# Ledger of designs, part 252: peptides against a protein of PDB entry 2FGR

Target 1, 331 residues: chain A of PDB entry 2FGR
Amino acid sequence: SSVTLFGIVDTNVAYVNKDAAGDSRYGLGTSGASTSRLGLRGTEDLGGGLKAGFWLEGEIFGDDGNASGFNFKRRSTVSLSGNFGEVRLGRDLVPTSQKLTSYDLFSATGIGPFMGFRNWAAGQGADDNGIRANNLISYYTPNFGGFNAGFGYAFDEKQTIGTADSVGRYIGGYVAYDNGPLSASLGLAQQKTAVGGLATDRDEITLGASYNFGVAKLSGLLQQTKFKRDIGGDIKTNSYMLGASAPVGGVGEVKLQYALYDQKAIDSKAHQITLGYVHNLSKRTALYGNLAFLKNKDASTLGLQAKGVYAGGVQAGESQTGVQVGIRHAF

## One batch from the design tools (peptide; made by RFdiffusion4, then SolubleMPNN)

Design b2_p26_2_s2 (from b2_p26_2, 15 letters changed)
Fold by OpenDDE base, seed 2:
Formats: structure tokens, C-alpha cells, sequence
Structure b2_p26_2_s2 (fold): chain B 331 residues (1-331), chain A 26 residues (1-26)
């Protein structure tokens, strides 16, 4: 048996030029290049190619020292793995987000990431962003000549909100092809939630692909999220992302990513563009800078996710500029 | 059934290309 302590401390100085009142926000933020975390993981060899595993991981907030407490809400799993793949029990990334966020060149964190994995409808469920689930059983296949898949089911445990009686139920999965420079995936998910105290289905389809040309990597996402409501009509968002990254010398990486969020329920678009640079001082320590622009049109109120500084929305039709400059250290 | 907006997809692709070309020229 082995146990590994691991983590990332990522802290930045962040600025956004507008909050919900139109005022600037600035300060010390967290998780600009990678989500800050502390974790424990380990494995036990059970013989015959079978292994038991555990994984406990929580978010670290370096700006306030975890003033709201520490928990293992990032991942708290026990697993069995072998030639059949891996079965996980416990809170984790749902299979769809685990796979499809891998195409985000900004690692699903900071002011630059693809924001499609979102609660678009003021859903009242705890995880209506489609990223993680409680009470989750997951299965991941091995890679067979490039082909792989993952599936998950989360129990609702009769959680109720208003008249909704199955809140937190998740079913979803992905199929993928990962071979050499190419990755491509299709993910499908449905989550039961509530909006305005009424039962609502959060349906999600996501396509992702990337290709590493050696000199640069290209990556893309296509997503539709649909909150199906019995009253008030569906809340549908089509999200698109295209990004490129390239090495700069032997120690740098530049990233450029564009996303479009077409919010059908309010007939409004938001455009996000982010430039990022990472300078590796070592294998474990990096300096980074992100510059993001978010343009809301019409009734759109999206805000950049400058965690620890400001992650709220802006006034309808307003644009926001964000900057993060920070240090990432892995241990 | 899920239907993607192909016009929005084209808009996204075009805006990315234009921005990427502009930033490579800088």
C-alpha cells in the first residue's frame, strides 16, 4: 500500500474592471492557472492485477487560508481498478466533465476557461453546473487502441426542492478516441434539478477535440446545455470554444482561447477571449499571466471567474476585462 | 434532440481565426 500527499498552491493578484455595480475589483485571488488543492491518494495491490484505491482532494484558498473550512468536495472516492478499468464510489467529477474539460486549454480554472459547464438557469441543485456530483458511481474503461469511455450515475437519495423529488440524480457518460496527437470525445448527460421549485431536467451534450501538431496544439468544444422546464419554456445555451497553445522556448507556453455563449432563453450572446502565458521556473513552479475580455450583448450578464476577488456577473450588455498574475507551485 | 446553432459556430470560428492572426502579427 502507498499513500501520497500532493497539492497545488496557486495564488495571484487579480483585477476586473467591472462588477455588478460597474465598479472595479482587485486583490489577491486563487487558482488562476490551476485549481489550488490539497489531496491524499493511495493504492493497495490486491493481487491478480486488482488494486484498491482512495482519493481525497479539497480546494485550497491561499488568500484567506480556507476561512470557510476545508473539505474533500473536489474528490472523495474509493475505487477498484484492474484490466477491466476503474470503478469509483464517491463524490467526483462526473465522467462528462472529467473528459470534456480536458480540451479547455485553461484547465477549467481562472479567468480564461471555457464556462459552458455552468448553471445557466438558476437551478437550485448543488451541482447544477454539471461538473461534479454527490453519491456518484463511475466507471472508466481502459484505452483500447485509442477508444475509451466513462459512465456515471449519481443517486438523488430522494432529495426534494419544492415539488421536485429527484434532485441530484445524474446519468451520463462519454465515448472518446485518444491516440497520439489526436483526442476526440462525445459526452451526454442528464441531471435532475429544480428551477423555481419545479422539477427540471438539465440535459447536456458536449463534443470536444484536440490535435497536437508539436509546434502548437489546437483544441475545440461544442456544447448544448438545456434546462427543460414544464413552465416558462426551456433555458438553452449553445457554447463554442476554440483555442490554441504553443511552447515558447524551452520553458514557456502561450495560450489563446475564444468562446461564444449563445444564451437562447434571453436571445443574448457573450464572447470571451483570453490570452495566457505560463513561464516554468521548474517542473513544479511557474509564473503566469492571464488577460481576458468578456463582451456581453443584449441581456447577457456573464462575468469572468476571478476566484477570491470577484466571480459575479456584470450589468446587462456590459463588457468586462480581467487580469491575473500569479505563482503556481505543485508539491 | 440536441440541435447546434451552425451560424453561432461559424461566428465563433471566424472570430477566433481573425483574433489569432492579429495576435500572431503582433
Amino acid sequence: as target 1 above (331 residues)
Amino acid sequence: EFIFDEEAKKEADELFKKTYELRKAL
Scores: peptide ipSAE 0.000, ipTM 0.311, DockQ to the pose 0.015
Fold by OpenDDE base, seed 4:
Structure b2_p26_2_s2 (fold): chain B 331 residues (1-331), chain A 26 residues (1-26)
Amino acid sequence: as target 1 above (331 residues)
Amino acid sequence: EFIFDEEAKKEADELFKKTYELRKAL
């Protein structure tokens, strides 16, 4: 049996030029290039090609030393793996987010990531962003000639909010083709939640693809999220992303990513463009910088996610500029 | 990274690389 202690400490100086009051925010933020984390993991060979595993991982907030506490909400799984693939029991990324966020060149963190995996509808469920679930069973296939898939089910455990039952139930999965420079995936998910105390289904469909040309990588996402309410109109968002990355000088990476969030319920769009650079000082330590611009139209109030500094919205129709400069260290 | 078992490091790092290549996206 093996036990590995691992982590990432990613801390930055961040600035956004507007908050909800129109004022600037700046300070020390976290997780600008990778989510800061502390984890334990291990495996046990059970023989016959069967392995047991565990994974415990929590987020680190280096700016305040985890003042709100530490937990394993990032992942807390036990698993069996073998030639059949891997079965996981416990809180984790849902299969759809685990696979489809892989096309985000900003690693689903900081001011540059694809923000489509979001609670678009003031959903009252704990994980209405579609990223993780409690009480999750997941299965991941091996890669067979490029083809792979993942499936998940999360139990609601009779959780209720208002008149909504089955809150927190998730069912979803993806199919993918990963071969050499090509990756492509389709993900489908439904999560039961509540909006205004009323039963709501969060439906999600996501297409992702990337191609590595050697000199550059292109990546794209197409997503629809739909909060289907029994009473009231559906809250639908179409999210689009296109990104490119390229190695620079053998030790650097430049990234450019554009995203569009078409928020149908408010007939409003938001445009995000982010330029990022990562400079590897070593295999474990990097400097990075992100520059993001978010343009809200009409009733859109989206804000850049400068974690630890400001992650709230802005005034309707306002634009926000964000900067992060930081250090990422892995151990 | 503190690893008590070097072989398990390689597998966990491959799994972590697969999960972190999968999660270099996350």
Scores: peptide ipSAE 0.014, ipTM 0.437, DockQ to the pose 0.077; fails the geometry check
Fold by OpenDDE base, seed 5:
Structure b2_p26_2_s2 (fold): chain B 331 residues (1-331), chain A 26 residues (1-26)
Amino acid sequence: as target 1 above (331 residues)
Amino acid sequence: EFIFDEEAKKEADELFKKTYELRKAL
């Protein structure tokens, strides 16, 4: 049985030109290129092609030294794997987010990522962004000639909020084709939550695709998130993303990504464009820079996620510019 | 003594490399 200690420390200087008051924010931020983390993992060969595994991973905040403590909320799983694939028990990325965030060229991190995996409706559940779940059972198939799938179910454990009695229940999965330069996936999920103390279904449909041309990669996402409320009508957001990445010399990567968030409940759009550069000093250490522009229209108040500096919204219809320059180190 | 299982480090480096190369190949 092996135990691996692993981690990433990613710390940046970040700036955003507007907060909720219209003021600039700047300082030392975290997780600009990759989420800073500390983890333990290991495997045990049980013979016959069966393996047991564990994975414990928590977020690191390098700017404050984890002043609020440390936990394993990123992942806390035990697993069995073999020719049948992998079964996981415990808190993890839900199968839909695990697969469909892979098309985000900014790795769901920093000021540049696709922000579609969000709590669009002030849902009162802990994971109403559709990214992770507690009490999760997941199954991942092997890859069969490119075809693969993942499924998950999270127990609500009779968690109640107001009149909602199934809060935190998740059911979802994806089907995918991953072969050579091509990746394509369809994900479907439903999560039970509450909005205003009333039962609400968070329905999500996501389509992702990417193609690696060698000289550049293209990636795209199409997502609909719908919070179906018992009272007050549905809160629907359609999110779109298109990105490109290309190697620069032998050690660099440039990324450009555009996203559109069509927030139907407020009849308002937000446009995000991000330019990123990563300079690999080694296999484990990189310098990076991100430049993001977020244009809110009408009642939209979306903000860039400059974690550790400012991750809140802006005033309705305001635009925000963000910069991150940092170091990522993996160990 | 932390026995750094070199295989676990290699598998971590390969999983990180696969995650990083999956991030490069993706």
Scores: peptide ipSAE 0.019, ipTM 0.501, DockQ to the pose 0.054; fails the geometry check
Fold by OpenDDE base, seed 1:
Structure b2_p26_2_s2 (fold): chain B 331 residues (1-331), chain A 26 residues (1-26)
Amino acid sequence: as target 1 above (331 residues)
Amino acid sequence: EFIFDEEAKKEADELFKKTYELRKAL
């Protein structure tokens, strides 16, 4: 059996021109191009094409040295894999986020990512962003001529918040076609949560597609998230993303991504545009820069996620500009 | 990456490459 220690340290200088008070914020931030992490993983060949696996991964905060502690909340799984695919037990990305975030050209981190996987309704569950779940069982199929799928179920374990009695239950999955330059996926999920102490269903549907033209890649997402409440009506957000990336000089990559967040409950939209550049100094070390613009309309208060510097909202209808310049190192 | 086994190194590099390509795809 082999054990691999792996990680990424990604640290940046970040700036946003507005916080909730209208003031600028700047400093040392984390995870601008990739989420900083430390992990342990390994596999054991059990013979006959069967493998056991484990994966333990936590987030690293290089700006403060993990002052709030270290944990394996990114992934803590044991698995069996073989010709049948892979079964995982433990906290992980839910199948829908694992597949559908793959279309985000900014790797679901920094100031440029698709922000659709979000707690849009002040849900009281810890994972109401639809990204991960506790108590998760997942199954991933092999790829069959391009077709693949993933399914997951997370137990609520009778967790209660207010009158909600099934908080943290997840059921979801995706179907996908991955063949050559084309990728396309449909994801469906439901998570049980609470809003204002009342039972609420977080329903999510996501379509993703990408095409690699060799000289450039196009990627897109269409998502609807609904927090279905018995009282007070649904909190619905429609999120759209379109992005392009292209290699530059064999060692660089330029990215441009647009997203629209149509927040139906407040009849308000937010527009995000991000330009990113990654310069590979080696296979393991890169310099990067991100420039993002977020325009809130009407009652929208979304902020760019400059982790370690400022990730809060802005005043309603305000625009925010963000910059990150950093180093990513993988080991 | 601390890899105690060369085969584990290849598998981890492939898994990291797949995870990073998955994360470049992600």
Scores: peptide ipSAE 0.015, ipTM 0.467, DockQ to the pose 0.067; fails the geometry check

Design b2_p26_2_s3 (from b2_p26_2, 15 letters changed)
Fold by OpenDDE base, seed 3:
Structure b2_p26_2_s3 (fold): chain B 331 residues (1-331), chain A 26 residues (1-26)
Amino acid sequence: as target 1 above (331 residues)
Amino acid sequence: SFLFDEEAKAAADALYEKTLAERKAL
């Protein structure tokens, strides 16, 4: 048996030129290159190729020392694994987000990431971003000649919001091909939630692909989210991403990523472009910088996620510029 | 990585030896 303590402390100085009032925000932020975390994990060999595992992981907020407390909301799983794959019980990334966020060159964190995994409506469920679920059972296959899959189901436990009686139920999965430089995946998910106290289904379809040319990596995402409401019609968003990364001087990585968010319910688009650089000082310590531009059109109010400084929206049709410069340390 | 095979186990064991750039941020 083994038990490992692990973590990341990622803290930055961040700036955004506009908040919801049109004012600038700046200060000490968190999780600009990787989500800051503290975790415990371990495995036990049960013999015959069977293993037990546990994983407990919570977010760290280095700017305030976790003033709001600490929890294991990132992951709290027990697992069995073997030649059949892996079964997990407990709160985790849902299979769709776990696989499809791997194509985001900004690792779904900071001001540069693909923001498609979002509550695009006024969804009242705690996980209406489609990233994690409570009460989750998940299964992941082995890799068979490149082909792999993951599936998940989360129990609603009769959670109610207004007249909605199945809030938090998730069903979803992906199929993928991962072989050498190529990765491609298709994910499908449905989550039950509420909007305005009324039952709503959050449907998601995501296609991702990447190719590593050795000298550079290309990555892309295509996503559609629909909050299907019984009253008021669907809230649909089509999200697109294209990114490139390249190694620099053996110790650095440069990243460029573009995303488009076509918000159909408000006939409005947002364009995001991010330039990032990571400089590895060691295997465990890096410096990084991110520069992001978010252009909202028409009624779009999207904001960059400068966590710990400002992660809210802007005025309709306003553009936002964000900067993060920070240190990431892993232990 | 998953712990379903020896490669996944080796990847989990090697996670501590991987550079930060190679670590999953999610």
Scores: peptide ipSAE 0.018, ipTM 0.436, DockQ to the pose 0.040
Fold by OpenDDE base, seed 5:
Parts: C-alpha cells; structure tokens; sequence
Structure b2_p26_2_s3 (fold): chain B 331 residues (1-331), chain A 26 residues (1-26)
C-alpha cells in the first residue's frame, strides 16, 4: 500500500474594478491558476489487476489559513479499479463535470474559467452548480479505441427543502472520444433541487471538444442548463466557450478564452474574455497572470470569481475587469 | 537546463491537465 500526500498552494494578488456596490476590490486571493488543495491518496494492489484506492482532498485557502476550517469536500472517495474501469464511492466531481470541464483552458479556476457550471436559478441545493455531489456512485470506463464514458448517481437520502423532495439526487453521464490530439464529449445530467422551496430539476446538456495542433490547442464548450421549476417557468441558460492556448518560449503558456452566457429567463447576455499567462519556474512552481473582462448586458449581474477577494455579482448591466497575479506551487 | 526540457513542459502540462481534472471549484 502507498499513501501519497499531495497539494497545491496557489495564492495571488487580485483586483476587480467593481463589486455589487460599484466599488473596487483588491487583496490577496487564492486559486487563480489552480485550486489550492491538500490531499491524501493511496492504492492497494489486490491482485488479478484489481486495485483498491482512496482519495481525500480538501481546498486550501492560503489567504486566511482556512479560517472556515478544512474538509474533504473536493473529493472523499474509495474506489475499485481494474480492466473494467473504475468505480468510486463518495463525494466527488460528478462525471459530467469531470469530463466537460476538461475543455476549460482555465480549469474552472480563477477569473478566466467557463462559468456555465453554475447555479443559475438561486437553487437551494448544496451543489446546484452541477460540479460535485454527495453520496455519489461513479463509474468510469476504460478507453476503448478512443471511446470512453462515465456515469454517476447520487442519492438524495430523502433530503427536502420546502416542499421539494429528492434534493441532491443526481443522475448523469458522458460519452467521449479521446484519441491523440482530438477530444470530444457529450454530457447529460439531471439534479433534483429546490428554488423558492419548490421542486426543481436542474437539467444540463454539454458538448465539448478540443484539438491540439502541437503549436496551439483549441477548445470549445456548448452548454444548456435548465432549472425546470414546478411553478414560475424554466430558468434556461445557454453558455458558449471558445478558447485557445499556445506554448511560449518553452516554459510559458498563453491562454485566451471567450465565453457567452445567454440567460434566457432575464433575456440578458454576459460576455467574458480572459487572457492568461503561466510561466513555469520549475515542474512544481509557476508564476501566472490573468486579465479578464466581463461585460454584462441588460439584467445580467455576473461577476468574475476572484476567490478570496471578491466572487459576488455586479450591478445589472455593469462590466467588470479582473486581474490576478500569483504563484502556484505543487507538492 | 530547465528552459529546454520538453519533459518539464510535458510534466507541467500533465500536472496542469491532472490538476484540471482535479480543479473544479467547491
């Protein structure tokens, strides 16, 4: 048996020019290039190609020293793996999000990421962003000539909010083709939640693709998220992303990503564009900078996720500029 | 020198990609 301690400490100076009051925010932020984390993992060879595994991972907030505590909410799984693939039990990334976020060149982290995996409807469930689930069983296939899939089910455990039952139930999966420079995936998910104490289905469909040209990588996402409320009609968002990354000078990477969030329930769009640069000082240490512009239209109030500094919304129709400059260290 | 180590870049990229799979916000 082996136990590996691992982690990332990613801390930055961040600035956003507008908060919900229209004021600037700045300070020391976390997780600008990578989510800061501490984890334990291990495997046991059971023979015959079967392995047991565990994975315990929590987020680190380097700006405040985890003042709100530490937990394993990033991942807390036990698994069996072999020629059949991998089965996981415990809180984890849901399969849809695990695969489809891989097309985000900003890695669902910092001020630049694709923000489509979001609670668009003031959902009252703990994971209404569609990223993780409690009480999750997941299965991942091997790769068969490029084809692979993942499936998951999370138990609601009779959780209720208001009149809504089955809160926290997830069912979802993806199919993918991953072969050399090409990746393409389709993900489907439904999560049960509540909005205003009323039963709501969070339906998600996501298409992702990327191609690595060697000199550059292109990546794209198409997503529809729909909160189907029993009363009050659907809250639908169509999210689009297109990104490019390229190596620079052997040790650097430049990233450019655009996203559009078409928020149908409020007939309002938001446009996000982010330029990022990572400079690898070593295999484990990097400097980075991100510059993001978020243009809200009409009733849109989206904010950039300058974690540890400001991750709230802005005034309706307001634009926000964000900057992060930081250090990422992996161990 | 670290500057010309394509393996170092590949390892950083692989660490990045591995970190990508691991990176989803709480």
Amino acid sequence: as target 1 above (331 residues)
Amino acid sequence: SFLFDEEAKAAADALYEKTLAERKAL
Scores: peptide ipSAE 0.014, ipTM 0.477, DockQ to the pose 0.041; fails the geometry check
Fold by OpenDDE base, seed 4:
Structure b2_p26_2_s3 (fold): chain B 331 residues (1-331), chain A 26 residues (1-26)
Amino acid sequence: as target 1 above (331 residues)
Amino acid sequence: SFLFDEEAKAAADALYEKTLAERKAL
């Protein structure tokens, strides 16, 4: 049996040129290159190729010392694994987000990530971004000649919001092909939630692919999210991402990523372009910089996620520029 | 991706083992 303490402390100086009032925000932010975390994990060999596992992981906010507290909301699982794959019980990334966010070159954090995994409606569920779920059972297959899959179900436990029943129920999964330089995946999910106290289905389809050319990696995402409401029609967003990364000087990595968010319910688009650089000082410590541009059109109000500084929206049709410069340390 | 790269997990694990070894050697 083993128990591993692990973590990341990622803290940055961040700036955005506009908030919801049109004012600049700047200060000390967190999680610009990787989400800051503290975790414990371990495995027990049960014999016969069967292993038990546990994983407890929470987010760290280095700017305020976790003033709002610490929890294991990132992951809190017990698992069994073997030749059949892995079964997990507990709060985790849902299978769809776990696989499909892997194509995001900005690791689903900071000002550069793909923002498609979002609550695009006024969804009242705690996880209406489609990233994690409570009460989750997950299964992950082994890799069979490149083919792999993951499936998940989260119990609603008869949670209600207004007249909406089954809130927090998730069903979803992905199929993937991961072989050498190629990765490709298709994910499907449905989550039950509420909007305005009324039952709403969050449907998601995501296609992802990447190819590593050795000298550079290309990555892409295509996503459709629909909040299907009983009243008021569907809130649909089509999100697109294309990114490239390349090693620089053996110790650096440069990243460029573009995303488009076509918000159908408001007939409005947002364009995100991010340039990132990571400089590895060691295996544990890196310096990084991110520069992001977000152009909202028409009624779009999207904001860059400068966690710890400003993660809110902007005025409709306004553009936002963001910068992060920071240190990531892993232990 | 640092989160999903088995290499990044392996690097973190190797780093932990090294830190444990260094603490045992002290």
Scores: peptide ipSAE 0.018, ipTM 0.488, DockQ to the pose 0.051
Fold by OpenDDE base, seed 2:
Structure b2_p26_2_s3 (fold): chain B 331 residues (1-331), chain A 26 residues (1-26)
Amino acid sequence: as target 1 above (331 residues)
Amino acid sequence: SFLFDEEAKAAADALYEKTLAERKAL
């Protein structure tokens, strides 16, 4: 068996012009282009095309040296893989987020990403953003002529919050077509959670597509999230994204992404636009810069996710500008 | 083969290429 140590250290100087008090925040932040991580993985060939594997991965916070501790909450899986695909046991990205976040040109990281995978309803579950789950079993098919799929189920283990039972139960999956320059996917998920101590279903539907024209890539997402509550009505958000990326000078990449978050329960929209640039100094080291603008309307209080500096909301109807300039190093 | 997220795959590929380069230099 081989064990591979791997990681990314991504650290930036970040600025946002407004926090929840209307004040600016600035400092050293983390994970502006890629999530900083440390991991261990390995595979064992069992013969006959069957492989066992493990993956242990935690987030690194380079600004404070992981002052809150280190864990394997990014991924902690054991797997079997072969011609049938891959089965995973353990905490991981849920299949829907794993596939549908791949259309985000900002890699679900920093101040530029699509923020649709969110806890829109003050859900009390630990993973009510729909990104990861504990107690997860996942299956991923091989790619058959472009067609592929993934499915997952997470056990609730009788977790309760208030009067809500089955908290943390997830069921979901995607179907996709990935062939040459084209990728397209449909994802569906339901997660059991609680809002205000009452049972709530987090339903999610996501469509994603991308096309690589060689000179540029276009990518898009359409998502609906619904927190279905027995009392107080549904909390529905429709999220839209359109992005473009292009290579620059053989070693650079420019990215432009727009997102709209239509928050139906508060009849309020937020608009996000982000310009990003990555300059590859090598295959492993890059400089990057992100410039993001978030415009909240009406009762919307969304904030840019400048991790390590400020990731909270702003005052209702306020706009926020964010900047990140940093170094990404992979090892 | 394991299905990696693209970032983890890119990091893994970069590490693998480095390991191959180091093995070829040995």
Scores: peptide ipSAE 0.022, ipTM 0.470, DockQ to the pose 0.037

